# Ledger of designs, part 8: peptides against a protein of PDB entry 5ONS

Target 1, 181 residues: chain A of PDB entry 5ONS
Amino acid sequence: MFKKFDEKENVSNCIQLKTSVIKGIKNQLIEQFPGIEPWLNQIMPKKDPVKIVRCHEHIEILTVNGELLFFRQREGPFYPTLRLLHKYPFILPHQQVDKGAIKFVLSGANIMCPGLTSPGAKLYPAAVDTIVAIMAEGKQHALCVGVMKMSAEDIEKVNKGIGIENIHYLNDGLWHMKTYK

## One batch from the design tools (peptide; made by RFdiffusion4, then SolubleMPNN)

Design b1_p8_8_s2 (from b1_p8_8, 4 letters changed)
Fold by OpenDDE base, seed 5:
Structure b1_p8_8_s2 (fold): chain B 181 residues (1-181), chain A 8 residues (1-8)
Amino acid sequence: as target 1 above (181 residues)
Amino acid sequence: SEAEKALE
């Protein structure tokens, strides 16, 4: 989603949200990520304005005080940014790729099934279309936010093809955006 | 960032 993304070229505008819209978004976030509810007040303090950065390809980035928190495309599900996920790693369920897959993920490649079934990988139960944090063998921080293209069960059974779609990864265009005020 | 360094 952000492989060729550049703030200067791909941001269209920024809008400040009304209170009612913010409440709706907070409810959506709690529905998607129930574990975030106790933390939502410090992530999105009531006194702080919430903005949406509108980008090309129907991408929207939710921001508070310039911090990029979540993004979505075509008003689909919200994804946490890696920067938020690093602060709150429990927001997403995890999958772990082996060491060999790291360089490919960081180039924007989708995660192939063998990278999730190898000895250094850890594959946890997850349904197709689940948004997941991609961890790496021997690494502390998530390197990617992805979407299950196959269930964990099918990844183990079939063990070929794209297991997880790479949506957002370290050092992509969104990562380098850092803040937007 | 520290996260980037951890992946080096």
Scores: peptide ipSAE 0.091, ipTM 0.802, DockQ to the pose 0.334
Fold by OpenDDE base, seed 1:
Structure b1_p8_8_s2 (fold): chain B 181 residues (1-181), chain A 8 residues (1-8)
Amino acid sequence: as target 1 above (181 residues)
Amino acid sequence: SEAEKALE
């Protein structure tokens, strides 16, 4: 989603949200990420304005105090940014790729099944279309936010093709935005 | 890579 993304070229505008819209978004976030509820007031304090950075290709980035928290495309599900995920690793279920897959993931490549089934990888139960945090063998922080294109069960059984779609990865265009006010 | 170092 952000492989060729550039803040200067791909951001259209920024809109401050009304209270009612913020409430709706918070409810959506809790529905998507039930475990986030106790932390939501810390992540999105009531006293702080919430903004949406509107980008090309119908991408929207939710921000508070300039911090990039979540993003979505075409009013679809919200994805946490890697920066938020690093602070709150539990927001997403995890999958772990082997050490050899790291370089490919960081180039924006989708995660192939062998990278999730090989020694050093860890594959946890997850249904297709689940948004997941991609961890890496021997690394502390998530390197990617992805979407399961196959169930964990099918990844193990078939072990061929794209297991997880790469949505957002370290050093992509979104990562390099850092902040936006 | 530098990105990999940041993962530690």
Scores: peptide ipSAE 0.115, ipTM 0.830, DockQ to the pose 0.823
Fold by OpenDDE base, seed 2:
Structure b1_p8_8_s2 (fold): chain B 181 residues (1-181), chain A 8 residues (1-8)
Amino acid sequence: as target 1 above (181 residues)
Amino acid sequence: SEAEKALE
């Protein structure tokens, strides 16, 4: 989603949200990520304005105090930014790729099934379409936010093709967009 | 960032 993204070229505008809209978004976030509810008040304090940065290709980035928190495309599900995920790593269920897959993930490549079934990888139960944090063998922080294109069961069984779609990865255009006020 | 350094 952000492989060719550049803040200067791909941001259209920024709007400040009304209280009612913010409440609706918070409810959506809790529905998607039930575990975030106890933390939402510190992530999105009531006293702080919430903004949407509108980008090309129908991408919207939710921000508070300039911090990029979540993004979505075409009114689809919200994804946490890696920067938020690094602070709250429990927001998403995890999958782990082996060391060899790291360079490919960081180039924006989708995660192929063998990279999730090989020694050094860890594949946890997850349904298709689940948004997941991609961890790497021997690394502390998530390197990617992805979407399961197969269930974990099918990844193990089929073990061919795209297991997880790469949505957002370290050093992509969104990552380099550190803040936006 | 710390994350970037960890991946070096």
Scores: peptide ipSAE 0.162, ipTM 0.852, DockQ to the pose 0.324
Fold by OpenDDE base, seed 4:
Structure b1_p8_8_s2 (fold): chain B 181 residues (1-181), chain A 8 residues (1-8)
Amino acid sequence: as target 1 above (181 residues)
Amino acid sequence: SEAEKALE
């Protein structure tokens, strides 16, 4: 989603959200990520305005105090940014790729099944379309936010093709935005 | 890489 993304070229505008809209978004976030509820007031304090950075390709980035928190495309599901995920790693269920897959993920490549089934990888139960944090063998922080394109079960059985779609990865265009006010 | 360092 952000492989060819550049803040200067791909951001259209930024809008401040109404209170009612913010409430709706918070509810949506809780629905998507039930475990975030106790932390949501910390992540999105009531006193702080919430903004949406509108980008090309129907990408929207939810921000508070300049921090990039979540993003979505075409009003689909919200994804946490890696920067938020690094602070709150429990927001998403995890999958782990082996060491060899790291360089490919960081190039924006989708996660292939062998990278999730090989030694050093850890594949946890997850259904298709689940948004997941991609961890890396021997690493502390998530390197990617992805979407299961196959169930964990099918990844193990088929072990071929795209297991997880790479949505957002370290050092992509979104990562380089850092903050936006 | 810089990105890999961020993983640590």
Scores: peptide ipSAE 0.114, ipTM 0.834, DockQ to the pose 0.950

Design b1_p8_8_s3 (from b1_p8_8, 3 letters changed)
Fold by OpenDDE base, seed 1:
Structure b1_p8_8_s3 (fold): chain B 181 residues (1-181), chain A 8 residues (1-8)
Amino acid sequence: as target 1 above (181 residues)
Amino acid sequence: SEAEEALE
């Protein structure tokens, strides 16, 4: 989603949200990420305005005090940014790729099944279309946010093709934004 | 940072 993304070229505008809209978004976030509820007041304090950075290709980035928290495309599900995920790693279920897959993930490549089934990888139960945090062997912080294109069960059985779609990865265009006010 | 190290 952000492989060729550039803040200067792909951001259209920024809009401050009304209170009612913020409440709706918070409810959506709790529905998507039930475990986030106790932390939501910390992540999105009531006293701080919430903004949406509107980008090309119908991408929207939710921000508070310049911090990039979540993003979505075409009013679809919210994805946490890697920066938020690093602070709250429990927001998403995890999958772990082996050490050899790291370089490919960081180039924006989708995660192939062998990278999730090989020694050093860890594959946890997850249904297709689940948004997941991609961890890496020997690394502490998530390097990618992805979407399961196959169930964990099918990844193990088939062990061929794209297991997880790479949505957001370290050093992509979104990562380089850092902050936006 | 861990993220930076991952990029190396």
Scores: peptide ipSAE 0.101, ipTM 0.808, DockQ to the pose 0.270
Fold by OpenDDE base, seed 3:
Structure b1_p8_8_s3 (fold): chain B 181 residues (1-181), chain A 8 residues (1-8)
Amino acid sequence: as target 1 above (181 residues)
Amino acid sequence: SEAEEALE
């Protein structure tokens, strides 16, 4: 989603949200990520304005105090940014790729099944279409936010093709934005 | 963070 993304070229505008809209978004986030509810008040304090950075290709980035928190495309599901995920790693269920897959993930490549079933990888139960944090063998912080294209069960059985779609990864265009006020 | 340090 952000492989060719550049803040100067791909951001259209930034709008400050009304209170009612913020409440609606918070409810959506809790529905998607039930475990975030106890933390949402400190992630999005009531006293702080919430903004949407509108980008090309129908991408929207939710920000508070300049911090990039979540993003979505075409009114689809919200994804946490890697920067938020690093602070709250429990927001998403995890999958772990082996060492060999790291360089490919960081180039924006989708995660192939063998990278999730090989020694050094860890594959946890997850249904298709689940948004997941991609961890790496020997690393502490998530390197990618992805979407399961196959269930964990099918990844193990078939063990060929795209297991997880790469949506947002370290050093992509979104990562390089860092902040936006 | 580890990620930022790794990018440096």
Scores: peptide ipSAE 0.086, ipTM 0.813, DockQ to the pose 0.234
Fold by OpenDDE base, seed 4:
Structure b1_p8_8_s3 (fold): chain B 181 residues (1-181), chain A 8 residues (1-8)
Amino acid sequence: as target 1 above (181 residues)
Amino acid sequence: SEAEEALE
Protein backbone atom coordinates (compact mmCIF):
# COMPACT_ATOMS: atom_id res chain seq x y z
CA MET B 1 0.00 0.00 0.00
CA PHE B 2 2.85 2.38 0.74
CA LYS B 3 5.67 1.02 -1.39
CA LYS B 4 5.49 3.95 -3.75
CA PHE B 5 4.02 6.35 -1.24
CA ASP B 6 5.57 9.73 -0.65
CA GLU B 7 4.19 12.26 1.79
CA LYS B 8 4.98 15.22 -0.41
CA GLU B 9 3.44 13.71 -3.48
CA ASN B 10 0.63 11.54 -2.22
CA VAL B 11 -0.99 13.49 0.60
CA SER B 12 -3.99 15.46 -0.56
CA ASN B 13 -5.27 17.16 2.55
CA CYS B 14 -5.85 16.86 6.26
CA ILE B 15 -9.16 17.28 8.01
CA GLN B 16 -10.08 17.53 11.65
CA LEU B 17 -12.89 15.24 12.66
CA LYS B 18 -15.96 16.26 14.58
CA THR B 19 -16.74 14.65 17.89
CA SER B 20 -19.48 12.43 16.55
CA VAL B 21 -17.23 11.06 13.84
CA ILE B 22 -14.48 10.38 16.33
CA LYS B 23 -16.87 8.44 18.51
CA GLY B 24 -17.89 6.37 15.56
CA ILE B 25 -14.32 5.62 14.63
CA LYS B 26 -13.47 4.65 18.18
CA ASN B 27 -16.34 2.20 18.18
CA GLN B 28 -15.13 0.77 14.90
CA LEU B 29 -11.65 0.36 16.29
CA ILE B 30 -12.98 -1.46 19.33
CA GLU B 31 -14.98 -3.75 17.09
CA GLN B 32 -11.92 -4.57 15.03
CA PHE B 33 -9.52 -4.72 17.94
CA PRO B 34 -11.38 -5.54 21.14
CA GLY B 35 -8.19 -5.61 23.14
CA ILE B 36 -7.54 -1.97 22.38
CA GLU B 37 -10.50 -0.69 24.37
CA PRO B 38 -8.67 -0.19 27.67
CA TRP B 39 -5.95 1.72 25.86
CA LEU B 40 -8.00 3.78 23.47
CA ASN B 41 -8.30 6.79 25.76
CA GLN B 42 -4.55 6.77 26.06
CA ILE B 43 -4.04 6.43 22.34
CA MET B 44 -6.77 8.90 21.48
CA PRO B 45 -7.29 11.21 24.44
CA LYS B 46 -10.63 12.98 24.44
CA LYS B 47 -8.98 16.35 24.78
CA ASP B 48 -6.94 15.91 21.63
CA PRO B 49 -8.25 16.53 18.16
CA VAL B 50 -8.36 13.65 15.75
CA LYS B 51 -7.39 14.26 12.17
CA ILE B 52 -7.49 12.29 8.98
CA VAL B 53 -4.75 12.71 6.46
CA ARG B 54 -6.29 12.02 3.10
CA CYS B 55 -3.97 10.54 0.56
CA HIS B 56 -4.07 9.33 -2.99
CA GLU B 57 -5.54 5.94 -3.76
CA HIS B 58 -8.26 6.53 -1.19
CA ILE B 59 -5.85 6.10 1.70
CA GLU B 60 -6.74 7.77 4.97
CA ILE B 61 -4.44 8.04 7.96
CA LEU B 62 -5.89 8.68 11.39
CA THR B 63 -3.72 10.95 13.50
CA VAL B 64 -3.71 12.41 16.99
CA ASN B 65 -1.20 15.08 17.95
CA GLY B 66 0.64 14.39 14.76
CA GLU B 67 1.08 10.71 15.53
CA LEU B 68 0.02 8.36 12.79
CA LEU B 69 -2.17 5.79 14.48
CA PHE B 70 -4.30 3.91 11.99
CA PHE B 71 -4.90 3.89 8.30
CA ARG B 72 -7.45 2.50 5.91
CA GLN B 73 -8.11 2.37 2.22
CA ARG B 74 -11.43 2.95 0.55
CA GLU B 75 -13.10 3.04 3.93
CA GLY B 76 -12.16 -0.55 4.55
CA PRO B 77 -10.84 -1.94 7.79
CA PHE B 78 -8.46 0.07 9.90
CA TYR B 79 -4.85 -1.01 10.19
CA PRO B 80 -2.56 0.13 12.95
CA THR B 81 0.61 1.84 11.88
CA LEU B 82 3.81 0.09 12.74
CA ARG B 83 4.69 3.00 14.96
CA LEU B 84 1.55 2.47 16.99
CA LEU B 85 1.97 -1.28 16.88
CA HIS B 86 5.46 -0.97 18.30
CA LYS B 87 3.98 0.78 21.30
CA TYR B 88 1.05 -1.58 21.58
CA PRO B 89 2.19 -4.86 20.07
CA PHE B 90 -0.88 -6.71 21.30
CA ILE B 91 -3.24 -4.83 19.01
CA LEU B 92 -2.85 -7.47 16.35
CA PRO B 93 -2.37 -11.19 16.38
CA HIS B 94 1.12 -12.18 15.38
CA GLN B 95 2.75 -14.27 12.73
CA GLN B 96 6.49 -14.79 12.49
CA VAL B 97 8.60 -15.14 9.39
CA ASP B 98 12.00 -16.73 9.25
CA LYS B 99 15.21 -14.76 8.97
CA GLY B 100 15.42 -15.28 5.26
CA ALA B 101 12.08 -13.64 4.65
CA ILE B 102 13.01 -10.41 6.39
CA LYS B 103 14.72 -8.76 3.46
CA PHE B 104 11.82 -9.57 1.19
CA VAL B 105 9.24 -8.23 3.61
CA LEU B 106 11.24 -5.05 3.95
CA SER B 107 11.24 -4.71 0.19
CA GLY B 108 7.47 -4.75 0.22
CA ALA B 109 7.04 -8.29 -0.96
CA ASN B 110 4.11 -10.37 0.14
CA ILE B 111 4.88 -13.12 2.60
CA MET B 112 5.09 -16.44 0.87
CA CYS B 113 3.95 -19.58 2.61
CA PRO B 114 7.40 -21.13 2.98
CA GLY B 115 8.50 -18.12 4.96
CA LEU B 116 5.79 -18.94 7.48
CA THR B 117 6.31 -22.69 7.68
CA SER B 118 10.09 -22.97 7.62
CA PRO B 119 12.33 -23.35 10.64
CA GLY B 120 12.49 -20.09 12.51
CA ALA B 121 8.99 -19.09 11.51
CA LYS B 122 5.96 -19.33 13.75
CA LEU B 123 2.52 -19.71 12.29
CA TYR B 124 -0.42 -19.19 14.59
CA PRO B 125 -4.07 -19.97 13.91
CA ALA B 126 -5.70 -17.22 11.90
CA ALA B 127 -8.51 -16.98 9.41
CA VAL B 128 -8.37 -15.45 5.97
CA ASP B 129 -8.55 -11.66 5.95
CA THR B 130 -7.23 -11.36 9.49
CA ILE B 131 -4.99 -8.36 9.94
CA VAL B 132 -1.78 -9.54 11.55
CA ALA B 133 1.50 -8.23 12.83
CA ILE B 134 4.42 -9.79 11.05
CA MET B 135 7.21 -10.59 13.42
CA ALA B 136 10.56 -11.98 12.43
CA GLU B 137 12.85 -14.59 13.81
CA GLY B 138 15.14 -12.97 16.32
CA LYS B 139 13.34 -9.65 16.26
CA GLN B 140 11.29 -7.99 18.96
CA HIS B 141 9.37 -5.44 16.93
CA ALA B 142 6.96 -6.06 14.10
CA LEU B 143 8.39 -5.57 10.65
CA CYS B 144 5.12 -5.47 8.81
CA VAL B 145 1.37 -5.23 9.04
CA GLY B 146 -0.28 -7.75 6.81
CA VAL B 147 -3.49 -9.50 5.90
CA MET B 148 -3.90 -13.24 5.85
CA LYS B 149 -4.61 -14.27 2.28
CA MET B 150 -4.80 -17.89 3.31
CA SER B 151 -5.79 -19.35 6.62
CA ALA B 152 -2.97 -20.57 8.79
CA GLU B 153 -4.23 -24.07 8.20
CA ASP B 154 -4.11 -23.67 4.45
CA ILE B 155 -0.69 -22.07 4.60
CA GLU B 156 0.60 -25.18 6.30
CA LYS B 157 -1.19 -27.53 3.94
CA VAL B 158 -0.59 -25.81 0.64
CA ASN B 159 2.68 -24.15 1.57
CA LYS B 160 2.83 -22.37 -1.74
CA GLY B 161 1.92 -18.90 -2.89
CA ILE B 162 1.05 -15.78 -0.98
CA GLY B 163 0.19 -16.49 2.61
CA ILE B 164 0.05 -12.93 3.86
CA GLU B 165 -0.31 -9.72 1.92
CA ASN B 166 2.20 -7.06 2.85
CA ILE B 167 0.24 -3.91 3.64
CA HIS B 168 2.67 -1.77 5.62
CA TYR B 169 6.32 -2.47 6.35
CA LEU B 170 9.28 -0.82 8.01
CA ASN B 171 10.88 1.83 5.87
CA ASP B 172 7.93 2.18 3.52
CA GLY B 173 6.37 5.50 2.66
CA LEU B 174 4.09 5.52 5.66
CA TRP B 175 6.95 4.75 8.01
CA HIS B 176 8.90 7.66 6.61
CA MET B 177 6.10 10.09 7.35
CA LYS B 178 6.88 9.76 11.07
CA THR B 179 4.47 12.51 12.09
CA TYR B 180 1.95 14.76 10.41
CA LYS B 181 0.32 17.88 11.83
CA SER A 1 16.06 0.29 18.01
CA GLU A 2 15.23 -2.83 16.11
CA ALA A 3 13.34 -0.69 13.68
CA GLU A 4 16.50 1.23 12.97
CA GLU A 5 18.42 -1.99 12.58
CA ALA A 6 15.83 -3.30 10.19
CA LEU A 7 16.12 -0.14 8.15
CA GLU A 8 19.82 -0.77 7.60
Scores: peptide ipSAE 0.067, ipTM 0.787, DockQ to the pose 0.258
Fold by OpenDDE base, seed 5:
Structure b1_p8_8_s3 (fold): chain B 181 residues (1-181), chain A 8 residues (1-8)
Amino acid sequence: as target 1 above (181 residues)
Amino acid sequence: SEAEEALE
């Protein structure tokens, strides 16, 4: 989603949200990520304005005080940014790739099944279309936010093809954006 | 940062 993304070229505008819209988004976030509810007040303080940075390809980035928190495309599900996920790693369920897969993930490649079934990987139960944090063998913070293209069960059974779609990864265009005020 | 460490 952000492999060729550049703030200067791909941001269209930024809008400040009304209170009613913010409440709706907070409810959506709690629905998607129930564990975030106790933390939502410090992530999105009531006194702080919430903004949406509108980008090309129907991408929207939710921001508070310039911090990039979540993003979505075509008003689909919200994804946490890696910067937020690093602060609150429990927001997403995890999958772990082996060391050999790291360089490919960081190049924007999708995660192939063998990278999730190898000895250094850890594959946890997850249904298709689940948004997941991609961890790596020997690394502390998530390298990538992805979407299960196969269930964990099918990844183990089939063990070939794309297991997880790479949506947002370290050092991509969104990562380099850092803040937007 | 973790990104820097991962890219090394």
Scores: peptide ipSAE 0.073, ipTM 0.800, DockQ to the pose 0.276

## One batch from the design tools (peptide; made by RFdiffusion4, then SolubleMPNN)

Design b1_p9_1_s1 (from b1_p9_1, 4 letters changed)
Fold by OpenDDE base, seed 3:
Structure b1_p9_1_s1 (fold): chain B 181 residues (1-181), chain A 9 residues (1-9)
Amino acid sequence: as target 1 above (181 residues)
Amino acid sequence: MLPEVEPVY
């Protein structure tokens, strides 16, 4: 989503949200990520303005105090940014790729099944379309936010093709945007 | 909440 993203070229405008809209978004986030509920007032304090950075390709980035928290495309599901995920790593279920897959993930490539079933990888139960944090063998922080294109069960059985779609990865255009006030 | 960190790869 952000492989060729640049703040100067791809941001259209920024709007500050009304209170009623913020409440609606918070409810959506809790529905998507039930585990976030106890933390949501910390992530999005009531006293702080919430903004949406509108980008090309129908991308919207939710921000508070300049921090990029979540993004979505075409009013689809919200994805946490890697920066938020690093602070709250439990927001998403995890999958772990082997060390050999790292260079490909960091180039924006989708994650192939063998990279999730090989020694050094760890594949956890997850249904199709689940948004997941991609961890790497021997690394502390998630390197990617992805979407399961196959269930974990099918990844193990089929073990070929795209297991997880790469949505947002370390050092992509969103990562380099860093903040927006 | 974990501290803000620049991950190393």
Scores: peptide ipSAE 0.249, ipTM 0.817, DockQ to the pose 0.898
Fold by OpenDDE base, seed 4:
Structure b1_p9_1_s1 (fold): chain B 181 residues (1-181), chain A 9 residues (1-9)
Amino acid sequence: as target 1 above (181 residues)
Amino acid sequence: MLPEVEPVY
């Protein structure tokens, strides 16, 4: 989603959200990520304005105090930014790739099944279309936010093809957009 | 919760 993303070229505008819209978004976030509920007032304090940075390709980035929190495309589900996910690692269920897969993930490649079933990887139960944090062998911070394209069960059984779609990865265009005020 | 540290890869 952000492999060729550039803030100067791909950001269209920024809007400040009304209170009612913010409430709706918070409810949606809790539905998507139940574990975030106790932390949501810390992440999105009531006193702070919430903004949407509108980008090309129908991408929207939710921000508070310039911090990029979540993003979505075409009114689809929200994804946490890696920066938020690093602060709150439990927001997403995890999958772990082996050391060999790291360089490919960091190039924006989708995660292939063998990278999730090999020694050093850890595959946890997850349904297709689940948004997941991609962890790496020997690393503490997620390197990617992805979407399961196969269930964990099918990844183990088939062990071929795209297991997880790479949506947002470390050092992509969104990562380099550190803040937006 | 992890502190705000720049990841190294």
Scores: peptide ipSAE 0.248, ipTM 0.796, DockQ to the pose 0.655
Fold by OpenDDE base, seed 1:
Structure b1_p9_1_s1 (fold): chain B 181 residues (1-181), chain A 9 residues (1-9)
Amino acid sequence: as target 1 above (181 residues)
Amino acid sequence: MLPEVEPVY
């Protein structure tokens, strides 16, 4: 989603959200990520304005005090940014790729099944379309936010093709955006 | 919340 993303070229505008819209978004976030509810007040304090950075390709980024928190495309599901995920690693269920897959993920490649079934990888139960944090063998911080294109069970059985779609990865255009006020 | 750390890969 952000492989060729550049803040200067791909951001259209930024709007400050009304209270009613913020409440709706918070409810959506809790619905998607029930475990975030106890933390949502410190992630999105009531006293702080919430903004949406509108980008090309129907991408919207939720920000508070310039911090990029969540994003969505075409009013689909919200994804946490890697920067938020690093602060709150439990927001998403995890999958772990082996060491050899790291360089490909960091180039924006989708995660292939062998990278999730090989030694050094860890594959946890997850259904198709689940948004997941991609961890790496020997690393503490997630390197990617992805979407399961196959269930964990099918990844193990089929063990070929795209297991997880790469949505947002370390050092992509969104990562380099860092902040926006 | 965990501290913000710039990951190294």
Scores: peptide ipSAE 0.266, ipTM 0.821, DockQ to the pose 0.838
Fold by OpenDDE base, seed 5:
Structure b1_p9_1_s1 (fold): chain B 181 residues (1-181), chain A 9 residues (1-9)
Amino acid sequence: as target 1 above (181 residues)
Amino acid sequence: MLPEVEPVY
């Protein structure tokens, strides 16, 4: 989603949200990420304005105090930014790729099944379309936010093709955006 | 919560 994303070229405008809209978004976030509920007031304090940065290709980025928190495309599901996920690593279920897959993920490649079934990888139960944090063998912080294109069960059985779609990865255009006030 | 970091890869 952000492989060729540039803040200067791909941001259209920024709007401040009304209180009622913020409440709706918070409810959506809790539905998607139940574990975030105790932390949501810390992540999105009531006293702080919430803004949406509107980007090309119908991408919207939710921001508070300039911090990029979540993003979505075409009013689809919200994804946490890696920066938020690093602070709150429990927001998403995890999958772990082997060491060999790291360089490909960091180039924006989708995660292939063998990278999730090989030694050094850890594959946890997850259904198709689940948004997941991609961890790496021997590393502490998530390197990617992805979407399961196959269930964990099918990844193990089929063990070929795209297991997880790469949505947002470390050092992509969104990562480099850092803040937006 | 963990502090914000620049992960090393």
Scores: peptide ipSAE 0.328, ipTM 0.904, DockQ to the pose 0.897

Design b1_p9_1_s2 (from b1_p9_1, 4 letters changed)
Fold by OpenDDE base, seed 5:
Structure b1_p9_1_s2 (fold): chain B 181 residues (1-181), chain A 9 residues (1-9)
Amino acid sequence: as target 1 above (181 residues)
Amino acid sequence: MLPDVEPVY
């Protein structure tokens, strides 16, 4: 989603959200990420304005005090930014790729099944379409936010093709955006 | 759980 993204070229505008809209978004976030509920007031304090940075290709980035928290495309599901995920790693279920897959993930490549089934990888139960944090062998912080394109069970059985779609990865255009006030 | 430094891969 952000392989060719540049803040200067791909941001259209920024709007401040009304209280009612913020409440709706918070409810959506809790629905998507139940584990975030106890932390949501810390992540999005009531006293702080919430903004949406509108980007090309129908990308929207939710921000508080300039911090990029979540993003979505075409009114689809919210994804946490890697920066937020690094603070709250439990927001998403995890999958772990082997060390050999790291360079490909960081180039924006989708995660192939063998990178999730090989020694050094760890594949955890997850259904198709689940948004997941991609961890890496020997690393502490997630390197990617992805979406399961196959169930964990099918990844193990088929072990061929795209297991997880790469949505946002370390050092992509969104990562380099850092803040937006 | 803020990392001390930017992640390095």
Scores: peptide ipSAE 0.049, ipTM 0.665, DockQ to the pose 0.599
Fold by OpenDDE base, seed 2:
Structure b1_p9_1_s2 (fold): chain B 181 residues (1-181), chain A 9 residues (1-9)
Amino acid sequence: as target 1 above (181 residues)
Amino acid sequence: MLPDVEPVY
């Protein structure tokens, strides 16, 4: 989603959300990520305005105090930014790729099944379309936010093709935005 | 919550 993304070229505008809209978004976030509920008032304090940075290709980035928290495309599901995920690593279920897959993930490539089934990888139960944090063998922080294109069971059985779609990865265009006020 | 870090890869 952000492989060719550049803040200067791909941001259209920024809007401040009304209270009612914010409440709706918070409810959506809790529905998507039930584990975030106890933390949501800390992540999005009531006293702080919530903004949406509108980008090309129907991408929207949710921000509070300039911090990039979540993003979505075409009013689809919300994804946490890696920066938020690093602060709250439990808000997504995890998958772990082996060391060999790291360079490909960091180039924006989708995660292939062998990178999830090989020694050094860890594959946890997950259904198709689940948003997941991609961890790496021997690394502490997630390097990617992805979407399961196959169930964990099918990844193990088939072990060919794209297991997880790469949505947002370390050092992509979204990562380099850092903040937006 | 974990502190802000720049991950090393």
Scores: peptide ipSAE 0.290, ipTM 0.868, DockQ to the pose 0.857
Fold by OpenDDE base, seed 3:
Structure b1_p9_1_s2 (fold): chain B 181 residues (1-181), chain A 9 residues (1-9)
Amino acid sequence: as target 1 above (181 residues)
Amino acid sequence: MLPDVEPVY
């Protein structure tokens, strides 16, 4: 989603959200990420304005005090940014790729099944279409936010093809945006 | 919660 993203070229505008819209978004986030509820007032304090950075390709980035928190495309599901996920790693279920897969993930490549079933990888139960944090063997912080294209069960059974779609990865255009006020 | 750090890969 952000492989060719540049803040200068791909941001259209930024709008401050009305209170009613913010409340709606918070409810959507709790529905999508039930575990976020106890932390949401810390992540999005009531006293702080919430903004949407509108980008090309129908991408919207939710921000508070310049911090990039969540993003979505075409009013689809929200994804946490890696920067938020590094602070709250429990927001998403995890999958772990082996060391050999790291360089490919960091180039924006989708994650193939063997990279999730090989020694050094860890595959946890997850349904198709689940948004997941991609961890790496020997690393503490997630390197990617992805979407399960197969269930964990099918990844193990079939062990061929795209297991997880790469949505947002370390050092992509969104990562380099850092903040926006 | 983890501190605000940039991981190195």
Scores: peptide ipSAE 0.052, ipTM 0.652, DockQ to the pose 0.793
Fold by OpenDDE base, seed 4:
Structure b1_p9_1_s2 (fold): chain B 181 residues (1-181), chain A 9 residues (1-9)
Amino acid sequence: as target 1 above (181 residues)
Amino acid sequence: MLPDVEPVY
């Protein structure tokens, strides 16, 4: 989603959200990520305005105090940014790729099944279309936010093809935005 | 409260 993303070229505008819209978004976030509920007042304090940075290709980035928190495309599900995920690693279920897959993930490549079933990888139960944090062997912080394109069960059984779609990865265009005020 | 972390890969 952000492989060729550049803030100067791909950001259209920024809008401040009304209270009712913010409430709706918070409810959606809790529905998507139940574990975030106790932390949501810390992540999105009531006193702070919430903004959406609108980008090309129907991408929207939710921000508070310039911090990039979540993003979505075409009003689909919200994804946490890696920066938020690093602060709250429990927001997403995890999958772990082996050491050899790291360089490919960091180039924006989708995660292939063997990278999730090999020694050094850890594959946890997850349904297709689940948004997941991609961890890496020997690393403590997620390197990617992805979407399961196969269930964990099917990844293990088939062990061929794209297991997880790479949506947002470390050092992509979104990562390099860092903040937006 | 968890701090910001800049991971290295």
Scores: peptide ipSAE 0.052, ipTM 0.667, DockQ to the pose 0.761

